# Designs tried in a protein design run: peptides against a protein of PDB entry 1MQS. Part 213

Target 1, 223 residues: chain A of PDB entry 1MQS
Amino acid sequence: ILKMLFLNKDLNNNDNITTITDDIFNQQEIIWKVLILDIKSTATISSVLRVNDLLKAGITVHSLIKQDRSPLPDVPAIYFVSPTKENIDIIVNDLKSDKYSEFYINFTSSLPRNLLEDLAQQVSITGKSDKIKQVYDQYLDFIVTEPELFSLEISNAYLTLNDPKTTEEEITGLCANIADGLFNTVLTINSIPIIRAAKGGPAEIIAEKLGTKLRDFVINTNS

## One batch from the design tools (peptide; made by RFdiffusion4, then SolubleMPNN)

Design b2_p30_7_s3
Fold by OpenDDE base, seed 4:
Structure b2_p30_7_s3 (fold): chain B 223 residues (1-223), chain A 30 residues (1-30)
Amino acid sequence: as target 1 above (223 residues)
Amino acid sequence: VEKKFAYVKHTINPETGEVSSELVYETVNV
């Protein structure tokens, strides 16, 4: 996610977001950007980044893709949204209207080929393809701490999941985000895992969600 | 500690609308 916010440039990646941002500040001028999200990606961003982290990454404003947004024709935009026809159409409309100076499109999961082709076709018709700087999907960011252990680096995940004040909706949302991260990991390694989780807790919820995603994926890819 | 990144980069040909895709892996030792 942090890499995305820095327009997928090479980062001097350290364990700490602050250190990463500081290193970038020392090496390059910060580029101020708009971040366009949907409901799903808002939850994802909120789970891994603080408002201050967004500011350090040069995000001045963040908005929902379905909201009416004011034009900022001199400001580059980062889209981090679900790979849907609706979102693609909105992005293309934003392009047509010159809503932003540059478009960095990041889909939260795999973009189907048909939708990618649709995006490309629509963009080509606009004559403004030069404003589309990047199109990415399937972002995976994790740290391997040990050969058999990795982390998705979701901020305060343990605390959130174990805080009695945390709502069921918050837990469900966080578990979904974790499952998405794990799912992307599985797809990246191109291997279907055997899932094991402790019973009666968040780990079980995550395991169930991941299992469902994997099953759905297998069905869809084999159809 | 290794930080790993993976993503697919899609490039759109502005003239033809043709799309090329590349899977990118990055590993940073921290």
Scores: peptide ipSAE 0.244, ipTM 0.754, DockQ to the pose 0.344
Fold by OpenDDE base, seed 2:
Formats: sequence, structure tokens, C-alpha cells
Structure b2_p30_7_s3 (fold): chain B 223 residues (1-223), chain A 30 residues (1-30)
Amino acid sequence: as target 1 above (223 residues)
Amino acid sequence: VEKKFAYVKHTINPETGEVSSELVYETVNV
């Protein structure tokens, strides 16, 4: 996430978030950027970063992708949104309208091959492909605490999943986020796991979602 | 403690519209 906010530039990876942001703020000219989110990615960002962190990263304005946004033709934009046809169409429309100077697109999960091709085709038709600087998907960091143990550091995940007041939508959303993290873990370790989960709970939901993501990924990479 | 970053980089060929994809990950000791 932090690397995304700095346009995927090389960072001194041995430093913590605060040190990195402070060093950049003090030693380099801040590149002011717009951050475009959706409902899902807003929750993700809010769980990891504070408003002050965004400011230190050079985020001058952040908005929802479906909201009316004022043109800032001299300002680069970072999109961090779900990989949907709707979001792709909005991004392309923003490109057509010269809403921003540069487009750094980061999808919150795996972008299906058909949608990637659709994005590419639409961008090519606009004649403004040079403004698309980056396209990333499956962007999520995680911590390895032990050789075979990984943590996504999602705030209050256990409490949320076990709170009887939590809605089904909240549970399914959180499970999807966990599955995304596990998916990235699988990709990082460069090995396809055998998925095992307890039945009748959140673990089963996560396992199912992870399995689907893995299958979709294999299909997309082979096409 | 290792912090890992994982993502897929997609590159669009501006002339052909062809897309290439690359899995990228970084590991940092914290």
C-alpha cells in the first residue's frame, strides 16, 4: 500500500512506514497526487493508514470513484479500486476527459484477463495510452512472523468475525479481504497450497474464496 | 519479521494493445 502511494518507486524497505514517509517528506520534493477509492478499498486504506499518513505520502485529495470529481489535469491520480467493468469504464471515461495528468491504476484484487483486455482496448482507442503509467492488481502486503506463519495484520479481524452483531455483509467482505491476502501469500511463496479449513464458519468461507481466486488466476495466466 | 509485497504488473503495448503481465513481489526484513 505504501509503495502504491509513492507510485511504486523503490523505497528503503528496511525502514518502517513513519521513517520512510518522514525521509521522503524531508529529503525529496513531494509529488502531490489524487487518490481514487471505492467502498471496499476505503475500508482497506482506513485499516492501515491514517489521514496524516496519506498527507505525508502526498495525497492532496481522496475521493470515491463513483463520486463527481473535479478535473485536476496537472495532478497525477492513483486509483485503488475493485477490478470491475464499472470501475474500468469510469477510469476510461476519466482518461477521455483528461481529468488527471497521469493514471496509476491499482486493482484491489486479481483483474480477470477479459477485463484487462477490455481496459487495454478502450485505452488504445482513446489515443491517450501514454497517460496510463501503471496497472497493478492484487496489491496487498503481509508479514511473515514465522517460516510457515503469515499475518495480514487486519485490524480486529477475530473480533469482527466472532461478534454476533456483525452483519453477513461485513463477514463476507472481511473474508474476501482475508482471502485476497492469502492469495497474495500463495503467489509470494510460489507454491499452490492444499486448502484445509474447518467447516461451518468463516474459515470455510475464506477457503472457498481463496480456491476460486487460485483457479481464476491459473486460468488467467494460462490464457 | 519479514514484510512482503505482492502484486501483478500489467504492461499495455500502446501500438498493439497487447498486454503482458508479470508477478512481482518484495521481501523486506523489519
Scores: peptide ipSAE 0.242, ipTM 0.740, DockQ to the pose 0.363
Fold by OpenDDE base, seed 1:
Structure b2_p30_7_s3 (fold): chain B 223 residues (1-223), chain A 30 residues (1-30)
Amino acid sequence: as target 1 above (223 residues)
Amino acid sequence: VEKKFAYVKHTINPETGEVSSELVYETVNV
């Protein structure tokens, strides 16, 4: 997230892994930019950064993507929004309108291939592809509490899974989401884990789903 | 608290429309 706010400049250097500390605010040249958010990403940013951190990162203005925004053709824009067709269309429209000088696009989660292709096609048609400086998706976000412990920070997961009023469909859906998060984490670590789960509960369901996903992945990667 | 993020960088070739993707990792101490 901090690198995103600094236009991912350090990401262009060969290091695929960068640790960002508060020192980044003092070491980098401040470029003033606009931050474009949606409702979901606003919550995410608010959970990680303080208002003062945004200012230190050079965010002069932040707005919602669906709000009417004044053109700032000499100012670079950072988009941090959900990977939806609607948001893509808005970004492309902003590009067509020369609303900003440069576009740094960051999606809050994995961008589906079909939407990536749609974005690429629309951008190519505009003739303004040079203004699209970066396209990132946030494939994974998790908190590492300890060297061997991490959290997916799924809101109310424990409460939902333990509420007797929760339907089987809701449990199954949540377990699938958790399994997806774990699967993505495993892929990021680049190791196949031994899965251990408590029997007779949601953890077992999650473990089964994760195991299936991992097996399918291994089969498809080796083919 | 250490937060770890993974990004996929997508590079779009403006001439061909071809997309290349690269996984990039970020760790933030909050």
Scores: peptide ipSAE 0.234, ipTM 0.762, DockQ to the pose 0.296
Fold by OpenDDE base, seed 5:
Structure b2_p30_7_s3 (fold): chain B 223 residues (1-223), chain A 30 residues (1-30)
Amino acid sequence: as target 1 above (223 residues)
Amino acid sequence: VEKKFAYVKHTINPETGEVSSELVYETVNV
């Protein structure tokens, strides 16, 4: 979230730790930005950041995406909104109207491939693609306090899972591999986690496979 | 408190419309 507010500029310090220290705010030229939110992202930001933190991050104005907003053609905008068709259409409309100087788009959760392609297509038609500086989505749900990130180092997993050309068999195979990796990790930690996954996608498949493996293991170990 | 986040960066090629995606990790000390 903080990197998002700082336009994901690499803070020169090799340490992947963005400490909200007064020093970070003092060394970087504050770029004033508009922050555009929805109801969900407002709650998320409010849980993580204080009002003063937004100001320190250079957020001059924050507004809801569905609200009428005044054009600020010389000011960059950060969008932090849900990955919906409605929000994409609004962003594209804002782009068409030259509402802001630059567009930093961050979705609060995973952006489906079809919506990403729709966004790309609409942006390309406007001829203003150069104003789109970044498009990020969230791999993990921010509502989870203190998420621990674990990587299985599976190459191109996201691309494979979101490519419309990927077959169901390929998805199932990849999900199985991911579940195996997670299972091995869980066994190493010697704890049985509560599994939470988004419904209707690969995450659910992975969760189900992992759950089955864990259950089978527990049953076999207690017998 | 150290918080870890993960983002997927999507880059749209303006000429071809092709999209590339990369997983980016962020650690924030709040």
Scores: peptide ipSAE 0.234, ipTM 0.754, DockQ to the pose 0.301; fails the geometry check

Design b2_p30_8_s1 (from b2_p30_8, 18 letters changed)
Fold by OpenDDE base, seed 1:
Structure b2_p30_8_s1 (fold): chain B 223 residues (1-223), chain A 30 residues (1-30)
Amino acid sequence: as target 1 above (223 residues)
Amino acid sequence: MEKKFEEVLKKLEDSIKKQEDAIKNEILKN
């Protein structure tokens, strides 16, 4: 998250949030930025950072993507939003209107190929692709509830997984979604976890799927 | 129009790939 707030520059990860923000704040080169969020990312950011942390990171203002926002054509913008068609359309509209000087787009989860192509198509029509400086995905798809405890906040997951009326296909689909969210979380933390799950239930299915994703990721990186 | 689309698409893909590679490298160092 801090890396994102500093335009994905290399930060020494060994320092706590306060040390990093203080060091940068003391460095005369604070770049002021606008942070654009959606409902999901707002919850994520709020669970990890305080308002003071945002200010120290050079965030002058933060707003919801669906809110009416004043143009700041000389200020770079950081988008941290879900990869949806609606959000993409809004970003492109902001680009068309020259709402900000630069666009740093960070999607909270993996950007599907179809949406990537849609974004590219719309941006190409605007002729303003040069203003898009970065497009990243697979950021935090979880909410920090307490230290070292995370929630993906998937609605009714527990009820769905434990309802005897739920079909195997529905369970499998939900488990896949959960595994995807956990995978993104692992990538964000930059640490390979030891996976522990209860046997004989959905947790085991999720663990298996997550393990496969991690293995595939590591193998593809070493090749 | 198609050429512009391809150029932009490539730019976006390269950006995403750069991120993924960076993450991969960090994980492997750890």
Scores: peptide ipSAE 0.503, ipTM 0.897, DockQ to the pose 0.668
Fold by OpenDDE base, seed 5:
Formats: structure tokens, sequence, C-alpha cells
Structure b2_p30_8_s1 (fold): chain B 223 residues (1-223), chain A 30 residues (1-30)
């Protein structure tokens, strides 16, 4: 799962999750990403990862695939969903509408040949195949082989950011909470990261708030 | 149109295969 959250980059398997996240956080700029789930994958993520783990991985928002989601054309998206015709159609529609900048698709189980061909056909028609960076399957099968991890339930707060009924004030408040979480993470690892956020979305708000907190902290500690 | 389909299909297949190979290699190291 962590590998997926870090866009399937090679991770040192001998390290604890905390060590891996800390090392990545210290060595690499945090890339803000959107995580798109279904009901099944939500349960899986909630059982394996802490909320802080998602934050450390740069997941600022997670949403259900069937929910109405706001366009974030400058933000990469990670899909972790079941290999169904319905989900494929939604992904393709998101691609057509330029919902996100990049698409990292991870299916929870094996992708049947007929659905693979359907996905390929639909993507070919869009002419936007370059936006699809990865397509992986059988992901849950691989997770089962991983060591047991302590997890916390994922807060519904992350879903609220993509709810069209959410007020601007609620979004701002949630972004502040996320920034606080990230700030605490930075303090824990004793390293100041370079913050990179997509423009025009919640990630930018979070980045600004986090930057302010870090600056304030540095000023107060040097004093 | 058919050529584009085949190109995309190959790209997707290669991506999936890359993952499978990576997992297999990790298992074989253990």
Amino acid sequence: as target 1 above (223 residues)
Amino acid sequence: MEKKFEEVLKKLEDSIKKQEDAIKNEILKN
C-alpha cells in the first residue's frame, strides 16, 4: 500500500513504515496527491494505514470513485479501486474531463482481459493515454503478503473536501487541520521539507498554512 | 483507430507486467 501511495517507487522493504515515510519525507519533496477509493478499498486502507501515514505520503484528499469530485487538473490522482466496468467508465470519464493531471490506476484484484481491452479502447478514443502513468492490478493480493500494520480509521474529513455541499469555511478548517498534521510530522522527523503543491486547489491552501507554521516555528526556536 | 487501440493496449499490458515481474522478483529474493 505504501508503495502505491508513493506512486509505486521502490521502497526499502527492511524498514519500518515510519522509517520509510520519514526517509522519503526527508529526501523527497512531498507531492500532493488525490486518492480515489471504492467501498472495498476504503475498508482495506483503513485497516492498514494510519491517517498520519496518508499525510506523510502526500495524500491530502481521498474520495469515493462514485462521488462527485471537483476537478484538480494540476494534481495527480491515485486510483485504488475494484476492476469493474463501472469503475473503468468513471476513470475514463475523469480522463476525458481532465479531472486530474496524472492517473495512477491500481486495481484491487486481477483485471480481466475483456475489461483491459475495454479500458484500452476507451482510452485510445480520448487521445489522452499519456496521462495514464501506471496501471497495476492484483494489489490486494500483494498486500496480504505484507506484514501486519497498525492502522487507524480514516477520517471522513478527507471526503468532505470533495463534497460539493461543503462550505468554503469548512474546507479552510479542514485544510488547517491537515496542515497541523503535516507540521507535527515534520517536527517528528526533525527535517524541513520543500513543499510542493498544485495550484488552485486545497493542496495550495494546505501548503501555505504549513509554510507559515514552519516559518513561525523556526523563528521561535532560534530565538 | 485500430492502431491507436493496439498501442494503448500494449502500454497497459506492459505496465501490468512490470508490476507482476517486480512482485515476483521480490518474492524470489525472500
Scores: peptide ipSAE 0.505, ipTM 0.893, DockQ to the pose 0.242
Fold by OpenDDE base, seed 3:
Structure b2_p30_8_s1 (fold): chain B 223 residues (1-223), chain A 30 residues (1-30)
Amino acid sequence: as target 1 above (223 residues)
Amino acid sequence: MEKKFEEVLKKLEDSIKKQEDAIKNEILKN
């Protein structure tokens, strides 16, 4: 998230948020930016960052993507929004209207191929592709609620896993979804975890699936 | 028009790929 706020520059991942923001604030001139969010990303940002952190990162204004926003044609914009057709259309409209000087687009999760092509098509028609500086998909499918505690916001996961009427197939499917979310979380924090799980339950299934995904990832990356 | 579309598409793909590679590299360093 901090990388995003600093236009995806390399940051030391071992430093805490305060140290990073203070160091950058003291060492370099702040580039003032607009941050555009949606409901989901607002929750994510609010769980991780404080208002003062945003200010130190150079975020002078932040707003919801669906809200009316004043044009700031000389100010770069950071979009951190869900990869939806609606959001893409709004971004393209903002591009057409020269609402901002530069566009740094960060999707909260993977951008589907069809939406990528749609975005490319619309942008190509505008003739303003030069204003788009970055398009990333962050894979942030979690909310940090407390230090070292986060939620994947998978609906009714606890209830489903503890319902005696739930089939093994349903449990396996849910565990796969959880493992996918955890995998994306690992990618987001750029750290390979030590996997710990209770034996004999869904947690073990999740741990095994996650372990496999991580191993496969490492193997494929080294190939 | 089609050529411009392909150019833009490639630009976007390259941007996404750049991030993915960066993430992969960071994970492998840990």
Scores: peptide ipSAE 0.497, ipTM 0.894, DockQ to the pose 0.632
Fold by OpenDDE base, seed 4:
Structure b2_p30_8_s1 (fold): chain B 223 residues (1-223), chain A 30 residues (1-30)
Amino acid sequence: as target 1 above (223 residues)
Amino acid sequence: MEKKFEEVLKKLEDSIKKQEDAIKNEILKN
């Protein structure tokens, strides 16, 4: 997230968020920018960063993507939003209207091929592709509630997994979704976790799925 | 129009790939 806020530049500091933001704020010229969020990403950001952290990262204003936003044509914008058709359309509209000077687009999860092509198509029509500086995806899709504790905030996950009326198919589907979220989280953290799960329940299913995804990823990376 | 689309698409793909490669490299180093 901090990397994103600093336009995905390499941050050399292994320090905590506060130290990093303080150091950058005090030692480097702050590039002021706008942060555009959606409901999902707002929850994520709010769980990890404080208003002061955003300010120190150079975020002058943050707003929801669906909210009416004033044009700031001389200010770069960071989008941190879900990869949806709706969000893409809004971003493109913002591009068309020259709402911001530069566009740094960061999707909270993997951008599907069809949406990537749609984005490319729409951007190509605008003739303003040069204003798009970055398009990244697979960012943190979880909420940190406590140190080393986070939630994917999947609606009714606990209830669904513990409801005796829930079908095996539903459980499997939910576990897959959770595993996907965790996988994306791991990629964002840039570390391979030690996976531990209780045996005999959904947690084990999730762990197995996540393990498989990670193994596949490593294999594909080494190939 | 098609050419422009392809160029933009490539740009976007390259951007995403750059991120993915960076992540992969970091993971492999650990």
Scores: peptide ipSAE 0.503, ipTM 0.897, DockQ to the pose 0.635

Design b2_p30_8_s2 (from b2_p30_8, 18 letters changed)
Fold by OpenDDE base, seed 2:
Structure b2_p30_8_s2 (fold): chain B 223 residues (1-223), chain A 30 residues (1-30)
Amino acid sequence: as target 1 above (223 residues)
Amino acid sequence: SEKKFKEVLEKLEKSLEEQRKSIAKEIEKN
């Protein structure tokens, strides 16, 4: 999320949110920008960031994508919204109206090919493709709080899971390995977590496998 | 035009790919 708020510039991920924002605030000129959200992304941001964090990240205004927004033609905009036809149409309309100076589009989940093509088609008609500086997706799949972030050191796990050439069998196998690693971690910390995962992807598979392992463990220990 | 569409599409695809590469590199460094 912080990377997104800083226009996906390289940030030192080893620092907490406060340290990162303070360092940037003190060392670099703040780029003021608008943050545009939907209902889902609003809930996510509210759970991770404080209002002061947004300000320190240079967010001057934040609004819902469906709300009427005043034009700020000299201000860059960050969109953090679901990849839907409706949201794409709104973004394109904002582009047509020169509502902002630059458009950084971050979809909360994977952008389907058909919607990508639709976005490209609509943008091409506007003749204002130069204002689109970035298009990213799958952000919510990777949202974790820094204090809870750890690595299982599984080589190329992310690449494998996101490579379109990876087979379903390979994905299943990797997910099993990840679930095993997480299970071992849970046992080590001696705390049973609430598992949350995005639906329709590897994260869901991992969550299911981990949940099963934890349930089995509890049953066996109570026995 | 079809040409403009293809150009924009390529730009967007490149952006998405850059994200994936960036994430991959970050994971490898850790």
Scores: peptide ipSAE 0.554, ipTM 0.920, DockQ to the pose 0.369; fails the geometry check
Fold by OpenDDE base, seed 1:
Structure b2_p30_8_s2 (fold): chain B 223 residues (1-223), chain A 30 residues (1-30)
Amino acid sequence: as target 1 above (223 residues)
Amino acid sequence: SEKKFKEVLEKLEKSLEEQRKSIAKEIEKN
């Protein structure tokens, strides 16, 4: 998250947020920027960062993507939003209107191929692709509840997994969703976790799926 | 045009790929 706020610069992730922000504040010129969020990412950011952290990161203002926002044509913008058609359309509209000087787009989860192509198509029509500096995805899809404890906030996950009336297909689907969320979390923290799961239940299924996704990711990116 | 579309698409794909490679390398170091 901090890396994103600093326009994906290399940061020392071993330090706490305050130390990182203080070091950057003291050693580098702060680039003031706008942070655009949606409902999901707002919850995530709020759980991880405080207002002071945002200020130290150079965030001059933050707003919801669906809100009316004042143009700041000389200020770079960081989008941290869900990969949806609606959000893509809004981003492109902001680009068309020269709402900001630069666009750093960070999707909270994996950007589907069809949406990537749609984004590219729309941007190509604007003729302003040069203003798009970065497009990243697979950020965190969790809420920090306490230090080093995260929740994916999947509705009624526990109840569904433990309901004897739930079908195997439903369980498998839910486990896949959980694994996807955890996978994105791992990518965000840039570290392979030690996976611990109880045997003989959904947790084991999730662990296996997560392990496979991690292995596949490493293999595919190195090929 | 199709040409412009392809150019932009390539740019976006490159950005995503760079991120993924960076993350993969970092994961391997840990």
Scores: peptide ipSAE 0.546, ipTM 0.916, DockQ to the pose 0.652
Fold by OpenDDE base, seed 4:
Structure b2_p30_8_s2 (fold): chain B 223 residues (1-223), chain A 30 residues (1-30)
Amino acid sequence: as target 1 above (223 residues)
Amino acid sequence: SEKKFKEVLEKLEKSLEEQRKSIAKEIEKN
């Protein structure tokens, strides 16, 4: 998230959020940016960053993508939104109207091929592709509750996994969902976890699934 | 035009791929 706020530049990830933001804020030149969010990403950002953190990151204003926003043609914009047709259309409209000087687009999850092509098609028509500086998919399907603690907010996960009446199929399904969430977390924070799980339970299933997903990702990316 | 579409698409794909490759490299190191 911090990387995104700093236009996906390399940051020293060894420092905590406060240290990073303080160091950058104390630097002579802050690039002021607009942050555009949707409902989902707002929840994510709010869980991780304080208003002061945003300010220190150079976010002068943040708004919902569906809200009416004033043009700031001399200000770069960071979009952090869900990969939906609606959001893509809005981004393209903002591009058409020269609402901002530069566009850094970060999707909260994987951008489907069809939407990627749609985005490309629409942008190509505008003739303003040069204003799009980055397009990333952040894979944020989690909420940070505490430092280094992530919540997937899967309803009744603990109860379901520990209920003796829960079927194996239900357990497997839930474990898959948890693994997906954890996988996305890993990709988002760009940190490879040491996977530890108790043997003989759902945790082991989750660990195995997560490991497989990570390995598959590497294979698919390198091929 | 189709040409412009392809150019933009390639640009976007490259951007996405750069991120993904970066992550993949980190995964491989561990």
Scores: peptide ipSAE 0.518, ipTM 0.899, DockQ to the pose 0.574
Fold by OpenDDE base, seed 3:
Structure b2_p30_8_s2 (fold): chain B 223 residues (1-223), chain A 30 residues (1-30)
Amino acid sequence: as target 1 above (223 residues)
Amino acid sequence: SEKKFKEVLEKLEKSLEEQRKSIAKEIEKN
């Protein structure tokens, strides 16, 4: 999220939000930006960042994508929204109307191929593809409750894992889902976890699956 | 035009891939 606010520049992931924002604020010229959100991303941002953090990141104003927004043709915009047809259409309309100077588009989850092609088609018609500087997708399959605590909203995970009536197959399936969620979380926050798990239990299964997913991701990305 | 569509599509795909590569590099460092 912080990288997104700084136009996806490399940041030191070992520093806390305050340290990162302070360092950038003091060392670099602030680039003022507009942040466009939807309902889902608003919840995410609100859980992770304070208003002061946004200001320090150069966010001069933030608005919902469906709200009427004033044109700021000299200001770059960061979109952080769900990958939906509706949001894509709005972004393209904003592009057509020269609402902002530059467009940094960050989807909250994986952008489906069909929507990617639709976006490309619409943008190609506008002739303003040069204004689109970045298109990223995220993997927000979690809710941030605290800066260091994430919830995957997997229903009754604790109860299921601790129920003696739960079958090994059910446990394995649930562990896979948890690993998927954790994997997506890692990608979203761009933080590499130290995987620690107790031996002989579901935690070990999750750790192994997560490790495999991370390794596979690296292999697939480098190929 | 079909040509313009392909160019834009390639640009978008490249952008998405850059993000993935960046993440992959971070994973490898650890």
Scores: peptide ipSAE 0.528, ipTM 0.905, DockQ to the pose 0.586

